# Ledger of designs, part 66: peptides against a protein of PDB entry 2YKT

Target 1, 231 residues: chain A of PDB entry 2YKT
Amino acid sequence: SRSEEMHRLTENVYKTIMEQFNPSLRNFIAMGKNYEKALAGVTYAAKGYFDALVKMGELASESQGSKELGDVLFQMAEVHRQIQNQLEEMLKSFHNELLTQLEQKVELDSRYLSAALKKYQTEQRSKGDALDKCQAELKKLRKKSQGSKNPQKYSDKELQYIDAISNKQGELENYVSDGYKTALTEERRRFCFLVEKQCAVAKNSAAYHSKGKELLAQKLPLWQQACADPS

## One batch from the design tools (peptide)

Design b1_p28_1_s3 (made by RFdiffusion4, then SolubleMPNN; from b1_p28_1, 12 letters changed)
Fold by OpenDDE base, seed 3:
Structure b1_p28_1_s3 (fold): chain B 231 residues (1-231), chain A 28 residues (1-28)
Amino acid sequence: as target 1 above (231 residues)
Amino acid sequence: SEEEELERLRRESEEYEKELEKFLKEQE
């Protein structure tokens, strides 16, 4: 029946969220943590590299013919330090404001959806059972009427059952339909949430890259000219 | 009750969404 099909669809939406979306989101969070760890590793490795660059700058500063190049090398290292500090700040935000929150939400969501589905199923079953009962009673009444010498005696009661069945059928259909709409809304809301969170990540990333570009663009022409200029 | 628990969970979920919206606005 239409109601049965709609019921199946409704349950499938909840199941898809619980069994597909939420586990995938947990994996997404895990991959995010891995990505964060890797970027932290990059920062650490970069520190060693640019510390070594500073050492080269010190040597240049001690030289007679390359003294000014020491300052250039120091500036290169300093700009990198600033970029890395910004990356660390971004990562902190990424961890605390995105990953941690998503992790908390997905855990809560599992419990919420389970309860919501259970409530829906209970009410759907209750309405269905009530409908089935009325249908069964009507069938019994009709059998009794067929065996009676006075079938007219049961006509009013038959009409009452027919009306009750119609009303209960309508209520069930409406309930299931609303349930399906609700489930779809819940699903969409979760995807929208993910999109919005990822937009925030994108904005932060853009800001990070923009700042890095700005710093490098400011200094790079000077550094490129340094070897051509006499001391 | 089951209904009370569901309502609590719903409210908590909505609070998370509000926090996220706030975060997004701060990034604008």
Scores: peptide ipSAE 0.022, ipTM 0.560, DockQ to the pose 0.107; fails the geometry check
Fold by OpenDDE base, seed 2:
Structure b1_p28_1_s3 (fold): chain B 231 residues (1-231), chain A 28 residues (1-28)
Amino acid sequence: as target 1 above (231 residues)
Amino acid sequence: SEEEELERLRRESEEYEKELEKFLKEQE
């Protein structure tokens, strides 16, 4: 029936979220944590590289003929430090505002969806059972009427059951229809939530890249000229 | 009850979404 088909569709939406979306999101979070760890590793490795650059700058500053190049090397290291600070801020946001929140959300949603699906199934079954009961009673009444010497005695009751069946069928269809719309809304909400979280990541990433570009663009011409200037 | 549990879980879910929305607005 139409109601049965729509019921299956509704259950499939919930199942898709619970069995496909949520596990995929958990994997996404895990991959995000791996990505964060790798970026933290890059930050640490970069620190070692630029600390070594500072040492080279110290040597230049101690030289008689290359003192000004020491300042350049220090500036290079300082710009890197500022870029890394931006990266660290991005990573903190990535962790605290994205990964942690997604992790909490997916766990909460798993429980919520299970309860929501169970509630829907219980009410759908209850309405279905009530409909089936009325149909069964009508069938019994018709059999009784057919075997009766006075069929007219049951005519009013037959009409009542017919009306009740029609009403219960309509209620069931409406309930399942609303359930389907609700399920689709729940699905959309989860995708929207993910998109919004990724927008935050994108903003933070853009800020990091912009800051780096700005700092390097400002200083690079000066650094390039330093070797051309006489001592 | 099942309804009370669902309502509680719904409320908790909405609170997380509100926090996220607040964060996103702060980033604008």
Scores: peptide ipSAE 0.023, ipTM 0.497, DockQ to the pose 0.085
Fold by OpenDDE base, seed 1:
Structure b1_p28_1_s3 (fold): chain B 231 residues (1-231), chain A 28 residues (1-28)
Amino acid sequence: as target 1 above (231 residues)
Amino acid sequence: SEEEELERLRRESEEYEKELEKFLKEQE
């Protein structure tokens, strides 16, 4: 029946979210944590490199003919520090606000959707069973009426069952239809949520890259000219 | 009840969404 088909579709939406989307999102979060760890590793390694660069700057500052190059090397390290600070801020936001919240959300959503599906199934079954019972009773009544010497005795009751069946059928169809719309809305909400979180990541990343670009664009010409200038 | 639990979970989910929405706005 149409209602049965719609019911199957509704269940499939919930199952797809629970069995495909949510596990994939958990994996996404895990990969995000791995990515964060790698970036943190880059940060640490870069610090060592630029600390060593500062040491070279100190040596230049102590030289007779390369003092100004010491300042250049210090500026390079400072720009790196500023860029790194932007990266760290991005990573903090990425971890504390995005990854953590996604992790909490996916766990909550898994439980929520399980409960929602169960509720839907219970109510759908209840309505279906009530309809089936009413249909069965009507069939029994019609059999009794057909075998009766006074069929008119059952006419009012037959009409009542017909009306009840019609109403219950309509209610079931509406319930299942609404259930399907609700399920699709839940699915869409989850994808929208993911998109929005990735937009946040993109914005934070853009801020990081913009800051780096600005700082380097400002200083790089000066650094490039440093060796051409007389001491 | 199952209904109460569902409603609780719904509310908690919405709270997370609001928090995340706030975060997104702060990133704009």
Scores: peptide ipSAE 0.024, ipTM 0.488, DockQ to the pose 0.086; fails the geometry check
Fold by OpenDDE base, seed 4:
Structure b1_p28_1_s3 (fold): chain B 231 residues (1-231), chain A 28 residues (1-28)
Amino acid sequence: as target 1 above (231 residues)
Amino acid sequence: SEEEELERLRRESEEYEKELEKFLKEQE
């Protein structure tokens, strides 16, 4: 029936969210943590590299013929420090705010959706069972009427059951239809949530990249000419 | 009751959404 088909569709939406979306989101969070860890590793390794560059700058500053190049090397390390500070700020927001909040949200939503599905199933079953009962009673009444010497005695009751069946069928169809719309809204809300949170990541990443580009664009021409300049 | 639990979870979900919206605005 139409109601049965729509019921299956409704359940499938909830199941898709619970069994596909939510686990995938958990995996997304896990991959985010891995990405953060890798970036932290890059940060640490880069610090060592540019600290070593500072040491080279110190040696240049102590030389008789290359002391001005020491300042260049220090500037290179300082620009890196500023870029790295921006990355660390991004990572802090990425971890402490975004990833943590996503973890909390996915856990809450999993429980919520389970309860929502259960509620829907309970009400749908209740309405379906009530309809089936009325249909069964009508069938019993008709059998009784066929065996009776006075079938007209049951005519009013038959009409009442027919009306009740019609009303209950309509109510069931409406309930399942509304349930399906609700389920689709829940699904859309989850995807919208993910998009919005990823926009925050994108904005933060853009700030990091912009700062790096700005600093390097400002200094790189000076560094490129340093060896051509007289001491 | 199950209904009360669902309502509690709904309220908590809305609170989380508000917090996340605030976070997004702060990132702008």
Scores: peptide ipSAE 0.024, ipTM 0.577, DockQ to the pose 0.085; fails the geometry check

Design b1_p28_1_s4 (made by RFdiffusion4, then SolubleMPNN; from b1_p28_1, 11 letters changed)
Fold by OpenDDE base, seed 5:
Structure b1_p28_1_s4 (fold): chain B 231 residues (1-231), chain A 28 residues (1-28)
Amino acid sequence: as target 1 above (231 residues)
Amino acid sequence: SEEAYLKKLKEESEKYEKELEEFEKEEE
């Protein structure tokens, strides 16, 4: 029947969220944590490199003929420090505003969806059972009427059951239809949530890239001229 | 417009969060 088909579709949406979306989201979170760790590792390794650059700057500052290049090397290291600070802020936001929040929500969502599906199934079954009962009663009544010498005495009651069946069928169809719309909305909201959280990450990433571009664009011409214009 | 779409996206995300919050309160 139409209602049965729509019911199957509704359940399939919930199952898709529970069995496909949520597990994939958990994996996404895990990959995000791995990515965060790798970026933190890059930051740490970069610190060592630029600390070594500072040492080269110190040597230049101690030299008789290359003192001004010491300042250039220090500036290079300082710009790196500022860029890395921005990266660290981005990573903190990535952790706190994306990963932690997604992790908390996905675990809660599993319980929520289970309860929501159960509630839908219970009510759908209740309405279905009520319809089946009414149909069974009508069938019994018709059998009695066919065996009776006076079928007319059952006519009013037959009409009542027919009306009741029609109403219950309509209620069931409407409930399942609404259930399907609700399920699709639930799915969409979860994707929307993911997109919104990822947008926040994108904004933070943009800030990091912008800061780096700005700082390097400002200083690079000065650094390039340093060797051409010795003191 | 893109702006209108983003607004709707945010609204749907907020509804999702609200639903989960309500559910969490019911479990308490």
Scores: peptide ipSAE 0.263, ipTM 0.822, DockQ to the pose 0.774; fails the geometry check
Fold by OpenDDE base, seed 4:
Structure b1_p28_1_s4 (fold): chain B 231 residues (1-231), chain A 28 residues (1-28)
Amino acid sequence: as target 1 above (231 residues)
Amino acid sequence: SEEAYLKKLKEESEKYEKELEEFEKEEE
């Protein structure tokens, strides 16, 4: 029946979220944490590298013939520091605005959806059973009327049952339809949440890249000219 | 833009509604 098919669709949406989306999201979070760790590692390794660059700058500054190149090397290290600061800010955002929030959501979601599905199923079944009962009663009434010498006696009751069945059928259909819409909304909201959080990450990432590009574009010509200038 | 994003999300929502309506029409 229409209602049965819609019911199956509704259940399938919930099942898809619970069995496909949420596990995939957990994996996504895990991969995100791995990515974060790797980037943190890069930051640490970069610090060592540019600290060593600073040391080279110090040596240049102490030299007789390359003193001005010391300033260049220091500038290179400083620009890196600023870029790394932007990366750290991005990572902080990545952790706090994406990973943490997704983790909190997914932690609760399985239980929430299970409860929501159960509630829906219980109510759907209840309405279905009530409908079936009315249909059964009408059938019994009709059998009784057919065997009666005065069938007209049952006509009013028959009409009442027919009306009740119609109303209950409509109610069931509406409930299941609304249930399906609700389920789809739940699914959509989860994807929207993911998209929105990822957009925040993208914005922060863009800021990081923009800052790096800006700083390097500003300084690189100066650095390139440094060796061409007389000492 | 934010407006474009919201519009897209709205369109996706409307798509679900449309799909449901189509289903209802087919099963009616």
Scores: peptide ipSAE 0.069, ipTM 0.638, DockQ to the pose 0.045
Fold by OpenDDE base, seed 3:
Structure b1_p28_1_s4 (fold): chain B 231 residues (1-231), chain A 28 residues (1-28)
Amino acid sequence: as target 1 above (231 residues)
Amino acid sequence: SEEAYLKKLKEESEKYEKELEEFEKEEE
């Protein structure tokens, strides 16, 4: 029946969220943590590299013919420090505003969806059982009427059952239809949540890239001419 | 518009968060 088909669709939406979306989201979080760790590793490794660059700058500053290049090397290291500070802020936001929040919510969501599905199933079954009962009673009444010498005695009751069945069928159809819409809304909201969290990541990432671009664009022309134009 | 679309996404996200929070309170 239409109601049965729609019921199956509704259950499948919940199952898809629970068995496909949430596990995929957990994996996404794990990959995010891995990405965060790698970026933290880059930051650490970069510190060593630019500390060594500072050492080269010190040597230049002590030289007779390359003193001005020492300042250039120091500036390069300083710009790097500022860029790394921005990266660290981005990573902090990435961790606190995305990964932590997703991790907490995905765990809670499993329980939420289980409860929501159970509630839907319980009410759907209740309405279905009530309908089945009325149908069974009508069938019994018709059998009794066929065996009776006075079938007209049961005509009013038969009409009452027919009306009740029609009403209960309509209620069941409406409930299942609303259930399906609700399930689709639940799915959509979860994707919307993910999109919104990724928008925050994108904004933070843009800030990091903009800061780096600004600092490097300001200094790079000066650094490029340093060898050709000694002080 | 782009602005209207983003507003709708935010609204749906907030509803999702609220529903989870309410559920958490009910489980306590």
Scores: peptide ipSAE 0.273, ipTM 0.826, DockQ to the pose 0.788
Fold by OpenDDE base, seed 2:
Structure b1_p28_1_s4 (fold): chain B 231 residues (1-231), chain A 28 residues (1-28)
Amino acid sequence: as target 1 above (231 residues)
Amino acid sequence: SEEAYLKKLKEESEKYEKELEEFEKEEE
């Protein structure tokens, strides 16, 4: 029936969220944590490299003929430090605003969806059972009327059951239809939430890249000329 | 418009978050 089909569709939406979306989201979070760790590793390794660069700058500064190049090397290291600070801010945001929040929500969502689905199923079944009962009673009544010497006695009751069945059928259909819309809305909200959180990360990432580009663009020409210019 | 679409996405996201928060409170 139409109502049964719609009911199946509704349940499938919930199942898709619970069995596909949420597990995938958990995996996404895990991959995000791995990504964060890798970036932190890069940061640490870079620190060592640029600390070594500072040492080279110190040596240049101690020289008689290359002192100005020491300043250049120090500037290079300083720019790196600033870029690194921006990266750390981005990573902090990535962790706190995306990963942690998603992790908290996905765990809570499992319980929420279970409860929501159960509630829907319970009510759907209740309405369905009530309809079935009325249909069964009508059938019983008709059978009784057919065997009766006075069928007219049951006419009013028959009409009442017919009306009740019609009303209950309509109610069930409406309930299931609304349930389907609700389920689709639930699914959409979850995707929206993910998108919004990812947008925040994207903004922070853009800020990191912009800052780095800006700093390097400002200094690079100066550094490139350092060897050409006399002391 | 794209802006209107993004606004709707934000609204739906916020609704989702609020509903989860409400659910959490009810579970306590």
Scores: peptide ipSAE 0.285, ipTM 0.832, DockQ to the pose 0.743

Design b1_p28_2 (made by RFdiffusion4)
Fold by OpenDDE base, seed 5:
Structure b1_p28_2 (fold): chain B 231 residues (1-231), chain A 28 residues (1-28)
Amino acid sequence: as target 1 above (231 residues)
Amino acid sequence: EEELEEQIEESQEELEEAEERLEEELEE
């Protein structure tokens, strides 16, 4: 029946969220944590490199003929420090606004969805059983009427059962339809949440890249001329 | 952009209403 098909579709939506989406989201979070760790590692390695660059700047500043190049090397290291600070801010946001929130949501969601599905199944079954009961009673009544000397005695009761079956059928169909819409909404919500959180990450990433580009674009011409114009 | 933002806002409102209804149903 149409109601049975929609019921199966509804259950499949919940199952897809529980068995496909949520495990995939957990994996996504794990990969995000790995990515965060790698970027933190890059930051640490970069610090060592630019600390060594500062040391070269110190040596230049102590020289008789390369003093001005010391300042250039210090500026290069400082610009890098500022870029790394922006990266650290981005990583903090990535951790706190994406990974932590997703982790909290996915942990709570399994229990919630299980309960929601169970409730839906229980009510759907209850309505289905009530419909089946009325249909069975109508069938029994019709059998009695066919064996009776006065079939008209059962006509009013037959009409009542027909009406009750029609009403219960409509109620079941509506309930299953609403259940399907609800399930699809639940699925969409989860994807929308992920998209929104990724948009926030993208904005933070854009800010990091923009700041780096601006700082380097401002200073690079100066640095490129430093060797050509010995002071 | 504005039309997309309005659609997102409408979708969010519909979603919140659907969540509230589901929560109410789970508490009964």
Scores: peptide ipSAE 0.006, ipTM 0.335, DockQ to the pose 0.038; fails the geometry check
Fold by OpenDDE base, seed 1:
Structure b1_p28_2 (fold): chain B 231 residues (1-231), chain A 28 residues (1-28)
Amino acid sequence: as target 1 above (231 residues)
Amino acid sequence: EEELEEQIEESQEELEEAEERLEEELEE
């Protein structure tokens, strides 16, 4: 029946969220944590590299003929420090605004969805059982009427059961329809939340990249000129 | 679209309230 099909679809939405979306989201969070760790590792390794570059700048500054190149090397290290500060801000946002919030939500969501699905299933079954009972009673009444010498005695009761069946069928269909809409809304909300959080990360990432581009674009011509102009 | 957005917003508020209630129940 249409109601049975829609019921199956509703259950499948909840099952897809619980069995596919939530595990995939947990994996996404885990991959995000790995990415964060790798970027932190890059930060640490880069610090060592640019500290060594500063040492080369110190040596240039101590030289008689390469002092200006010392300043260039210091500027290169300083620009990197500023870029790295922007990366740290991005990572903080990535951790606090995306990973932590998703982790909290996915943990709570498993219990919520299980309860929501169970509530839906219980009520759907209750309405279905009530409908089946009325249909069974109508069938019993019709059998009694066919064996009776006075079938007209059962006509009013037959009409009452027909009306009750029609009403219960309508209630079941409406309940399942609303349940399906609710389930789809729940699914969409979860994807929207992910998209919104990822948009926040993207904005912070854009700020990091923009700052890096700005700083490098400003300084790079000067550094290139220092190599061409021996003072 | 607007009706669906309103329903999503209402559902988000209801879920946030349900999440808060669940957090409170888990802290008790």
Scores: peptide ipSAE 0.000, ipTM 0.346, DockQ to the pose 0.061; fails the geometry check
Fold by OpenDDE base, seed 2:
Structure b1_p28_2 (fold): chain B 231 residues (1-231), chain A 28 residues (1-28)
Amino acid sequence: as target 1 above (231 residues)
Amino acid sequence: EEELEEQIEESQEELEEAEERLEEELEE
């Protein structure tokens, strides 16, 4: 029946969220944590490299013939520091605004969805059973009427069961329809939440990349001229 | 931060509108 098919669709939406979306989201979070760790590792390794560059700048500054190149090397290290600060801000946002929030949502969601599905199934079954009962009673009444010498005695009761069946069928269809809408809304909300959080991260990432490009673009010409134009 | 919050708010409003439209489409 239409109601049975819609019921199946509703259950499938919940199952898709629970069995496909949520596990995939957990994996996404895990991969995000790995990515964050790797970027933090890059930051740490880069610090060592540019600290060593500062040391070279110190030596240049102490020289008689290369003093101005010391300032260039210090500027290179300073630009790196500024870029790393932007990266740290991005990583902080990535952790706090994406990973943590997704982790909180996915942890709560398994229990919530299980309960929601169970509630829906229980009520759907209850309405279905009530309909089946009325149909069975109508069938019994019709059998009694056919065997009776006075079939008219059962006519009013037959009409009552027909009306009750019609009403219960309508109620079941409406309930299942609403259940399907609710399930689709739940699914959409989860995807939208992911998209929104990922957009926030993307903006922060863009800011990091833009700042880095800007800083390097401003200074690189000066550094390139440093050896050609000795002061 | 303010621009991001504003964009999140706009996105939430758009989501709510999209959810309402989805509900309307499913009622038809």
Scores: peptide ipSAE 0.012, ipTM 0.342, DockQ to the pose 0.057; fails the geometry check
Fold by OpenDDE base, seed 4:
Structure b1_p28_2 (fold): chain B 231 residues (1-231), chain A 28 residues (1-28)
Amino acid sequence: as target 1 above (231 residues)
Amino acid sequence: EEELEEQIEESQEELEEAEERLEEELEE
């Protein structure tokens, strides 16, 4: 029946969230933590590299013929420091605005969805059983009427059962339909939450890349001229 | 740069509005 199919679809939405979405989201969070750790590692390694670059700048500054190149090397290291600071801010956002929030949501979700599905199933079954009972009673009444010398005696009661069945069928269909809409909304909200949090990360990432590009674009011409035009 | 940030914010608002519209359509 239409209601049975809609019921199946509703249950499948809940199952998809619990069995596919949530496990996949947990994996996504785990991969995100690995990515964060790797980026933190990059920051640490970069510090060592640019500290060594500063040392080269110090040596240049101590030379008789390359003093101005010392300043260039210091500027290169300083620009990198600013870029790394921006990366660290991006990583903080990545952790706090994406990973932590997703982790909190997914942890609470399993119990919630299980309870929601169970509630839906219980009420759906209750309405279904009530409908089945009325249908069974109508069948019994029709059998009695067919065997009776006065079938007209049962006509009013037959109409009452028909009306009751119609009403209960409508109630069941509406309930299952609403249940399906609710389930789809629950699924969409979870995807939307993920998209929104990923957008925030993308914004912060864009800021990091833009700041880096700006700083390098500003200084690179100066650095390129330093060797060609000794001061 | 600022334009890209504004576009991202606008896109987020549009997404939120689209979600709200979908919820309304599902309630009808």
Scores: peptide ipSAE 0.009, ipTM 0.330, DockQ to the pose 0.041; fails the geometry check

